Peptides against a protein of PDB entry 8HF1. Designs and how they scored, part 55

Target 1, 320 residues: chain A of PDB entry 8HF1
Amino acid sequence: NVMLYATKPTEVMVSFPHQEQVLTVTRLISAEIEKFYVSLDLMNIGVQPIRRSKSLQCLRDPSKKSFVKQLFNDFLYQMKEYGIYAASIAIISLIVEFDIKRRQAETLSVKLMHRTALTLCEKIRHLLVQKLQDMTYDDDDDNVNTEEVIMNFSTPKVQRFLMSLKVSFADKDPKDICCLVFVERRYTCKCIYGLLLNYIQSTPELRNVLTPQFMVGRNNISPDFESVLERKWQKSAIQQFRDGNANLMICSSVLEEGIDVQACNHVFILDPVKTFNMYVQSKGRARTTEAKFVLFTADKEREKTIQQIYQYRKAHNDIA

## One batch from the design tools (peptide; aimed at target 1 M13 R160 K292)

Design b2_p22_7_s1 (made by RFdiffusion4, then SolubleMPNN; from b2_p22_7, 8 letters changed)
Fold by OpenDDE base, seed 2:
Structure b2_p22_7_s1 (fold): chain B 320 residues (1-320), chain A 22 residues (1-22)
Amino acid sequence: as target 1 above (320 residues)
Amino acid sequence: MIEEIPIVSTDDEEELRKLLNS
């Protein structure tokens, strides 16, 4: 019995300054969303037939207004947590979702609600892209996807994350890399994936080194909202990661049940570790020799984060 | 003894490299 001494990963904490990047554009966007919420509350969309979908956990807001507000609240969170560059990618997910919902609308009133939401998303997208372009001094190169633009319009957390990827993987052999990036929210996976694609393409040291993919945990996907395309994408992404065709996987913290992902040499926790289960599961993926488990914390939350990790370590040692 | 987590608070890539490649 070779007791595979599960080599405990080296835990590393990267701190970053808490800068509330309160840009005028972010204030304007927030104000436009709040105005939209007032208008949304005044919309009479009628009583929607309660489709008795048997899945207990869908907060059946029969009005579908709560779902619209949830998507915009998730967007506002992403803009705050990851920056306006990430927000310019995140808004595309809302545009796609509201266009689908508009097409699937059973009533004119619901169709108009989703159309209004979509119109707001297009306005937000324009405001974000315009702000990204304002820093490109050269009128001719409308390429907002440069390393400089990505870094300048990302939060300090995302900046430190990108720097951490660059210093960890620059000029390495792609076959020697097996990296997981954990994020809290489903929509963040797509957002960070899009950001990483652009960053890797703009960073010569990473362009042929990192091949990112993303997956969303199965358990939180209402089968009614999981498109056949999303399920196919998830299966393909997991297979590509298993086959070594992708070496960086972005996943939501809800990877609790049953995805047998290979032993990784790097695990990045981009969002705060909110639960003991998240800590154990994510850390438990860093199983290779010299595996790194990297945490990110704001300087103001550093002490609290350290104490929380020590509590989780203690609790894990008491169960093991 | 709970091993202290190494913490870096830097914008310097070289300090970050030392920590992550150690």
Scores: peptide ipSAE 0.460, ipTM 0.902, DockQ to the pose 0.800
OpenDDE base, seeds 1, 3, 4, 5: peptide ipSAE 0.458, 0.450, 0.460, 0.458; ipTM 0.901, 0.899, 0.901, 0.903

Design b2_p22_7_s2 (made by RFdiffusion4, then SolubleMPNN; from b2_p22_7, 7 letters changed)
Fold by OpenDDE base, seed 3:
Structure b2_p22_7_s2 (fold): chain B 320 residues (1-320), chain A 22 residues (1-22)
Amino acid sequence: as target 1 above (320 residues)
Amino acid sequence: ELEEIPVVESDDEAELREALNG
């Protein structure tokens, strides 16, 4: 019985400085969203009739306002955790969502609510793009998607992540790369995907090396037409990754549900590991010879994070 | 004994390259 000892991945911790980049623009955006929440709480959008179907419970007034607040709270989180450049990509996803909800609105009051949210998103987008352009001294290069702009307007966590990708994959054969990037939130997958597309395009050493894809979690909440399109997109993205047409996949914790992904040589955990299951499942994807499992931590949280990972390692070794 | 997890604290690409490719 040759017990094929699955080669354990090499674990690496990358530390980054805890910098609260409190830019004037981020304070202004946060204050505009807070003013909007006060206005939103005063809006009478009417009590939608309680039709007994689980799908129609999402049509209640509190649930519609709660969904609008959730999207802006997720945006504020992305701006804080990933920086202004990532926020400029994230706001486009809110614009698309609120325009769809505005068009699908059954009442004038609901239509007006989504229109007001959309107007705020366009104002936020303008403020973010203007701030990205303020670093381009040359009036002639309207291209805010340079390596320099991406790095300067990203948080230290994102800077260390991008550097880690560059040193790991520069000038390598695309066929030798199978990389997973784990993030906590569903909307972060799409935001980091857009950031990586622009970073790879601006970095010559990566342009023909990395082909990213993303996988969003199954939204079990609404069986609407959007959920069918999302499921088709997920199947296509997984298939491209299996076929080797994509060699880097960004995913949320939803790989916990047993998505059969091939053995990877690199696994990056961009956000904090909050559960033992997330640790075991993400680490369990790094199965090739010399596979790397890379974690990111703020300097202030480093000791606590290391101790938590040692507890997860011990618990995993006691079960294995 | 659980092997210590290597920690990279610097912003030096050379140290990061050694830790990730070594």
Scores: peptide ipSAE 0.520, ipTM 0.928, DockQ to the pose 0.841
OpenDDE base, seeds 1, 2, 4, 5: peptide ipSAE 0.519, 0.532, 0.519, 0.525; ipTM 0.926, 0.931, 0.930, 0.930; seeds 2, 4, 5 fail the geometry check

Design b2_p22_7_s3 (made by RFdiffusion4, then SolubleMPNN; from b2_p22_7, 6 letters changed)
Fold by OpenDDE base, seed 2:
Structure b2_p22_7_s3 (fold): chain B 320 residues (1-320), chain A 22 residues (1-22)
Amino acid sequence: as target 1 above (320 residues)
Amino acid sequence: MLEEIPVVSSDDEEELRKLLNS
């Protein structure tokens, strides 16, 4: 038994200012969502027959209103945590979801509910895109996907994350890069993926260096909500990462113990480490000799975060 | 002794580069 002394990755903490960018547009969007919740609560969508599927604990809301509210609450969280640019990508996922649900609606009342949600998402998208365009002085270059626009409309956390990627990977050989990015929420994976695609395309030093993919952990997804398309996409994304066709993977949960992902040289934890298991399992993916394990923290939470990581290190050393 | 985690708070790319490429 060659105990491969897995060289412990170098842990690094990147601190960022806690700036609540309370823009007028974010206040307006939040107010429109709150008005929509009042209208949604007044909607009579009828009692839907409780589909007796034991697995559908979440579908026990006979009104499907809770699911609509969950999607908008997740959007509001993403707008707050990642900024307006990330929100402009996140809203597209809501538009797609509500359009699917509108088409699949078994009743006129449910169809109307999803139509109203969709109309709100389109309004929100317009408000976000208009705000992103306000910085483009040239009427002819409607390209809101520039490095400048992405940086200016991202939270300090996302700015420091993008800077960290740029300084870590600029002009490197793509074959030498194996990077994981951990986020807390499923929908954040797709949002950050879209943001990274645009950032990489707008950043010459990264354009031919980083090829991102994303995956969502199975344990957080009821099998009933995984579309056949999502499962196929996840399998393809994992395979591309294994084959080296992708060198950066965004994931929302620890890759199930059975997903053998190659030894990574970089692991970024974009969202706070909430559990010991998340710490051990994410850190355990950084297995190369020069591996970096990068944490992001708000300045106000820095001391608390450091102490928590020291506790996790101690607990890990006591088990190892 | 638990090794101290290096922390960077600067918005300077060069300080960040030094820390991440060290």
Scores: peptide ipSAE 0.485, ipTM 0.918, DockQ to the pose 0.820
OpenDDE base, seeds 1, 3, 4, 5: peptide ipSAE 0.472, 0.458, 0.478, 0.481; ipTM 0.911, 0.910, 0.914, 0.918; seed 4 fails the geometry check

Design b2_p22_7_s4 (made by RFdiffusion4, then SolubleMPNN; from b2_p22_7, 7 letters changed)
Fold by OpenDDE base, seed 1:
Structure b2_p22_7_s4 (fold): chain B 320 residues (1-320), chain A 22 residues (1-22)
Amino acid sequence: as target 1 above (320 residues)
Amino acid sequence: PLEEIPVVSSDDEAELRKLLNS
């Protein structure tokens, strides 16, 4: 029980300026998604046969429109919270999902809906990549994965996170590193994983130091919706992290779902701590006084975040 | 007394390094 460990890690807060990236490209993308929602609402998809075993609310939608909107809303959230570079990775996950759904479509109307969504995702991908290339001298797609491009097209939160990783782990022995990165949303795990792979590869001081993996929490609502592939990936990622073949794990709420991860010397909370359980479970992975528990907060939310952490500390001390 | 959480707002790597490696 993670709550039973006397968790006295060194807590650190990294604040960042709240900059809304008011880029023309982000406004254009948002406007294209909004236009798509209007068109989507006008689509007559008919009533889809409710497969009785589908416990996920998004799969219970007779029109499947709610699932499409959820994926685009999740993308818009990632673009806002992590920046254009992260969005360029996130859009690939939407492309893959809509292509799968297009191929699995039981009706022509549903197939057309997913095709239209896919076409929009390809347009969005092109707009994002083109914007990343504006900083590169060479038209080569590989040049968008530089440290400079990643940093310049990331939000201040992500910039400070990457800087925090660099200063924490530059030129260290990979064996001495056990790092957890907590994010709120499942899809963010894969997005931040892709970003970190590119950042680590472009950063000589980290290239042979950090080996990232990602793990998403189990859908408690139905194990039947976890693809066999996702379950296999989770098991493999956990095992690699346990064996020391990976030393950085990106996870979303995984610890609340009974996945046992080893004690870590670094725990980064990239997204706001919304629950006491998340605070206790994440902090409970940093078991030594030398371990770092790093929080990120916008400057505008700094005081509120500090007060919330103090309330969680108090509540934890009253139970421990 | 609850120990005050150290906060860094700087974009300087040197200040981050001092706080995270201390």
Scores: peptide ipSAE 0.466, ipTM 0.916, DockQ to the pose 0.820
OpenDDE base, seeds 2, 3, 4, 5: peptide ipSAE 0.454, 0.442, 0.449, 0.450; ipTM 0.913, 0.910, 0.911, 0.913

Design b2_p22_8 (made by RFdiffusion4)
Pose (drawn by RFdiffusion4):
Structure b2_p22_8 (pose): chain A 320 residues (1-320), chain P 22 residues (1-22)
Amino acid sequence: as target 1 above (320 residues)
Amino acid sequence: STPVKYYQINDDGSLEEIDPFE
């Protein structure tokens, strides 16, 4: 009876070769951000509330410097984890966030700090587009070139995930497919969402089948990439997925709990599984029959992750 | 260029290769 309305989806793996080497432009951007941090640390904005540790044992920077550093660190993480083009999208989200803070800002000193941060972010955007541009010698067709650069300017993890996404839904009806993708970090959702938008408008077979949509939790990141203060589109993303308007969801541990959704055909956990409860809930989200469940881990983490999943399955058996 | 391979997880924690999701 439970299997009537419940389903045990087939759980499969997609391993990918994990490498440690990084590109030189990454070193250059790291040096640029370090120079910016060193300069900003002494920014000496108007006196701010003292921010100490949770236990007050060690001091902390003012909340605003902490916010700027946090955003930049998130951008660096997106670049380290998902390739150059992922940073190319994520830098636009940083530009939008700094422009919104400039608008919300309430002092000349803080405003100046945010404006200079915007300037550096744009310089980084131009740097990213520069390396992305210095590969068009391969060919001139920007569509297949976009596909090729995405396959080449991405970590093996990103290449492998997008490969599995292409192969799983090559030429199926958009109506027939209902899939979710889970990622860990907040701005990673928007970054990877933009990367899927580019890839959907980069391949002929997937062009009219997949509809990517992303949503996150609180401290709602901006939904656009336009910096126009107001937008005309009003319909929400969750309501779209419930209404079938969107079929590819990009969320981060938000939809896993509580949020009712129609039974989904596929679930892709882009970032490695960490918590037993979240594993159970994410598997349960693939509530449809013949549901497929996908995981991505590094080759080096294969034994550890498999053993952890065995621990989970045995724990499920033990509890039952 | 590299094909996608799927591995199903067994209850013993072992892996079995399966066909692509097509």

Design b2_p22_8_s1 (made by RFdiffusion4, then SolubleMPNN; from b2_p22_8, 7 letters changed)
Fold by OpenDDE base, seed 2:
Structure b2_p22_8_s1 (fold): chain B 320 residues (1-320), chain A 22 residues (1-22)
Amino acid sequence: as target 1 above (320 residues)
Amino acid sequence: MEPVKYYEINDDGSLTEIEPIK
């Protein structure tokens, strides 16, 4: 029994400056969402019959107002954590979701609610895109998807992540790359995927090196049709990653369910490690020789992050 | 942009500044 000493990955911390760059546009967007919440609370949607779906799915708010607020709160989180560029991608997911919900509305009042939410999302999208264009000095080149625009409108965390990818993978053989990127939230997977596609396309050194995919966890509480499409996408994405047709996989922390993903040489943790399980599971994917496990932390949170990682290491060594 | 600082997290929890992740 050759106990393959699971070579412990090199654990790397990348620090980023905590810049609370509260841009005027982000304040305007937040204020518009807050005004919308006041309006939403005043909307008489009526009591919808609780479709008791037999599955232990969280008590869907019969008003569906809480779900609308959740999506906008999730968007606000993405805008804060990843920046305006990422928010411009994230808002598209809200538009799609509210359009689906509008079409599925059983009542005129619910249809109107989702229409109002959709109208707000289109306004937010316009404000974001306009702000991205304001830095393009060239009136004619509406290409908001340049490396410069992506970097300038990303948070310091995302900037350091993109720089780390460029440094780590520039001029490498695509076959030698097996990279995981962990994010906390499911919607962040799609957002960061879209950002990475645009970044890789705009970065010649990465264009033929990195092929990203994303995986959302199996707990698709999404509507039956969307859940089928997402399940098909997940299976396809996993297969592409297994076959080496994709060499970078963006995953939400919900990888708790036993998805046998291959041993990776790079694991990036883009969001804070909030649980011991997330630490063990994500680190446990960095299994190749010279594997790197990369954490991103704000300078202000560096000490706290180190202490947390040390506690998780100790706890892991006590169980192993 | 300030240079990206990379730190190895040592077994004792100390940080050692390392060269960029190649």
Scores: peptide ipSAE 0.521, ipTM 0.927, DockQ to the pose 0.808
OpenDDE base, seeds 1, 3, 4, 5: peptide ipSAE 0.476, 0.477, 0.506, 0.491; ipTM 0.912, 0.914, 0.923, 0.920

Design b2_p22_8_s2 (made by RFdiffusion4, then SolubleMPNN; from b2_p22_8, 8 letters changed)
Fold by OpenDDE base, seed 2:
Structure b2_p22_8_s2 (fold): chain B 320 residues (1-320), chain A 22 residues (1-22)
Amino acid sequence: as target 1 above (320 residues)
Amino acid sequence: MEPVKYYEINEDGSLTEIEPIK
């Protein structure tokens, strides 16, 4: 029994300044969503037949209004936590989802509701893209996907994350990289994936070094709603990461259940560690020699974050 | 942009500033 002394990863904290300044565009978008919520509450969409799946009764608003509000609330969270650039990617996912829901609408009133949500998403997308273009002095270079634009329209957290990736992986052999990036929410995986693709493509030092993938944890709650395509994508993404065809994997914290991923040399926690399980599971992936476990915290939350990590370390050492 | 500060989280929970993660 070679007790592989699981070399404890070096735990690193990266601090970032709190973003105090709310941009005018983000205020406008928030106000448009609030106006839409008032309009949405006034919409008579009728009583939808409750499909009696017993266990899902509490989560499905029969009106489908709560689902619409959830998607916009999730978008607002992404815009706040990751910035305008990430929001420009996130809004596309809402457009796709509302278009699917519009096409699947059983009633004209529900179809109209989803159409109104789509129109709002298109307006939001325009406002975001316009704001990204305002920094491009060159009217002809519509390329909002530059390193500069990505950096300037990302939150300090995302800026520090991207800089940490560049410093950690510039000029390294792609084979020597096995990186996990943990995010809290499922939709954030795809958003950060899109951001990283554009950032890597715009950053010569990373273009041939990092190959990102994303994986959304299995929703034990609704395997029926995971499209066959999403399940195929997840399996393919995991396999590519196992085979070394991808060397950076973005995961949601919902990976509580035992995704057997290889030992990684870098684990980045982009969002706050909210649970002991998340701490143990994410840290437990940083198992190579000289593995790094990197946390991002706002300067104002640094002390609280340290204290929380210390408590989790203590609790983990008491169980081990 | 200010240089990214990296801190090692010591066993006691104190922070030591470290050089950038190579």
Scores: peptide ipSAE 0.515, ipTM 0.926, DockQ to the pose 0.832
OpenDDE base, seeds 1, 3, 4, 5: peptide ipSAE 0.484, 0.462, 0.506, 0.466; ipTM 0.914, 0.908, 0.922, 0.911; seeds 3, 5 fail the geometry check

Design b2_p22_8_s3 (made by RFdiffusion4, then SolubleMPNN; from b2_p22_8, 12 letters changed)
Fold by OpenDDE base, seed 5:
Structure b2_p22_8_s3 (fold): chain B 320 residues (1-320), chain A 22 residues (1-22)
Amino acid sequence: as target 1 above (320 residues)
Amino acid sequence: MEPVEYEEIQDDGSLVKVEPIK
């Protein structure tokens, strides 16, 4: 019995320049969010009655201010890590969330808080779209979704990721592709999904090749707040990927929750690998012959990344 | 755009520049 040693995936590192794109627009947006936080802290939202449901929900700020700040902090992170183009998609998700929360508000003070947050999101969206239009002579929203605009308003990390996708998958048979893209944060899955849809549509070599989906982790802290819609979407996305109707899946740390996904030939790690478990689980999905495991690192963190991956590889080989 | 540099991480932890992932 020749135990077919599962061929170890080829581990590839892609370096990118650490450019802090300190654009005037990103500084303005950050300053507007900080001003909003000062105003938010001064808002009297009242003590919401602690619904005695037995779940760990009791530790959340009863004012819901912490949740509003979390969404804007996640947006600021996405703008910094992925660029202005990704931020223009991310802000739409905040608009949708704050509109839902505004409609669900049990008090006028909470309704006003979410309305003020929504107004700020619309201002931020306008500033981002205006900046994307600075490169286009035409005011049409469709003209901001070109390959050129996406690339120019993306961070070096995202540029290298998109170039790696184009080189890896240009003019290939869609049936031969099974790709996973891992990101750290839940909201990044949807943001990168929207970016990839526009990039694939604007890139002729990929339009009929890549069909992306995204999967968002269960928020273990609030299973009751996971909309029935999110659970249905997750189940549908996984099924489409299993059936071969999608060949690229964007995941957060969700594969830790025992979601069985088929063996893939490409695994991209867009964000830094922070844990041994993330390394083993993500790499463990690259199981086909000639499978590739691709990491992205800033040039300044290159040596630390190499040492960390080497340590994880050694630890994995000692357990196997 | 500058060509993407791809480096394969060898079994010994050394890096080898490789051509783009075909």
Scores: peptide ipSAE 0.457, ipTM 0.898, DockQ to the pose 0.849
OpenDDE base, seeds 1, 2, 3, 4: peptide ipSAE 0.436, 0.433, 0.432, 0.441; ipTM 0.890, 0.890, 0.891, 0.892; seed 3 fails the geometry check

Design b2_p22_8_s4 (made by RFdiffusion4, then SolubleMPNN; from b2_p22_8, 10 letters changed)
Fold by OpenDDE base, seed 3:
Structure b2_p22_8_s4 (fold): chain B 320 residues (1-320), chain A 22 residues (1-22)
Amino acid sequence: as target 1 above (320 residues)
Amino acid sequence: MEPVKYYEIQEDGSLVEVEPIK
């Protein structure tokens, strides 16, 4: 009876300073979104036809004002948690979403609402890109996708994450790397993926080492609106990770869906661990002998985070 | 930039400063 000693991963905590400095551009963007919410509340969009889906789950009609506010609130969260550079990528996803909804609008009032939201997104994009360009001294090098620009316009959390990736993977063989990155929100997966593509391309030590992919959980929005394209993308991304054509996968809480990914040697938790299930499922993917399970915490929340992880570890050992 | 501090979480829940994850 070879007791398969389940090799427990090494649990590592990385601390980051709390960001005190709010940039003027971030305040301007927040104020423009707040003004837009006041205007949105005054818009008469009429009575939206309740699409009675057969399932009693009130499908959040994508034409509702609440959905528009949710997308901008998610954007404000991305800008606060990940920084201005990440926000410049996140805003493009809102532009695409509002353009699709504008084209699919059944009424002139709904079409106008999505057009107004789209106009605000273009203004926000311009403000973000202009601020990223203010650090490029040379007029000719319009490339805002440098390691320096990414690092300077990222939050301390994202800076420590990128530094940890560089230290962990610089000049390693791509075949020896199997990395998972967990984030809380669906929209963060695509935002951090775009940031990592640009960071890896700008960092010579990582350019031929890391090949990222992302996977988004099933939308709690109707499976009918999960585009056939999104489902095809998810299957392709998982297959590339299984085949070793991608060696870093960004995931949201998707591990609850039982997606069988290979044993990983690195697991990064970019956002706070909020549940015991998230802790067990994410840690359970770090299965190699030298596997690392890396957590990020603000300095002010370090003691509370350690206590929470200790409680989860104890509870996990009592069940095992 | 201040050097990144890495802490290994011990079995008792204590933190030990460790070298960067190689």
Scores: peptide ipSAE 0.445, ipTM 0.890, DockQ to the pose 0.819
OpenDDE base, seeds 1, 2, 4, 5: peptide ipSAE 0.448, 0.440, 0.323, 0.330; ipTM 0.903, 0.902, 0.777, 0.779; seed 1 fails the geometry check

## One batch from the design tools (peptide; aimed at target 1 V12 M13 K292)

Design b2_p23_1 (made by RFdiffusion4)
Pose (drawn by RFdiffusion4):
Structure b2_p23_1 (pose): chain A 320 residues (1-320), chain P 23 residues (1-23)
Amino acid sequence: as target 1 above (320 residues)
Amino acid sequence: TEEEELEELEEELEEEEEEFLEE
């Protein structure tokens, strides 16, 4: 009876080769951000509330410097984890966030700090587009070239995930498919969403089948990439997925709990599984029959992750 | 027994991964 309304989806793996080498432009950008941090640390903005540790044992920077550093660090993480083009999308989210803070800002000193941060972010955007541009010698067809650069300017993890996404839904009806993708970090959702948008408008077979939509929790990141203060589109993303308007969801542990959704065909956990409860809930989200469940881990983490999943399964058996 | 169950699980995951990627 439970299987009538419940389903045990087939759980599969997608292993990918994990490498440690990084590109030189990554070193250059790291040096540029380090120079910016060193300069900003001494910004000496108007006196701010003292921010100490949770236990007050060690001091902390003012909340605003902490916010700027946090955003830059998130951008560096997106670059380290998902390739150059992931940073190319994420830098636009940083531009939008710094422009919103400029608008919200309430002092000349803080405003100047945010404006200079915007300037550096745009310089970084031009740097990213520059390395993306210095590969068009391969060919001139920007669509297939976009597919090729995405395959080449990404980590094996990103290449493998997008490869599995292409093969799983090559020419199926958009109506027939209902899938979710889970990622860990907040701005990674918007970054990877923009990457999928480019890839959907980069391949002929997937062009009219997949509809990517992303949503995150609180501290709602901006939904656009335009910097126009107001937008005309009003319909929400969850309501779209419930209404079938969107079929590819990019969320980060937000939809895993509570949020009712129709039974989904596929679930892709892009970032490694961490918590037993979240594993159970994410697997349960694939509530439809013949549901497919997909995981992505590094080759080096294969034994550890498989042993952890065995611990989980045995724990489920033990509890039952 | 636990080591055998783990080895079976690894083989099933490898086989199901290959089938899935062929789809």

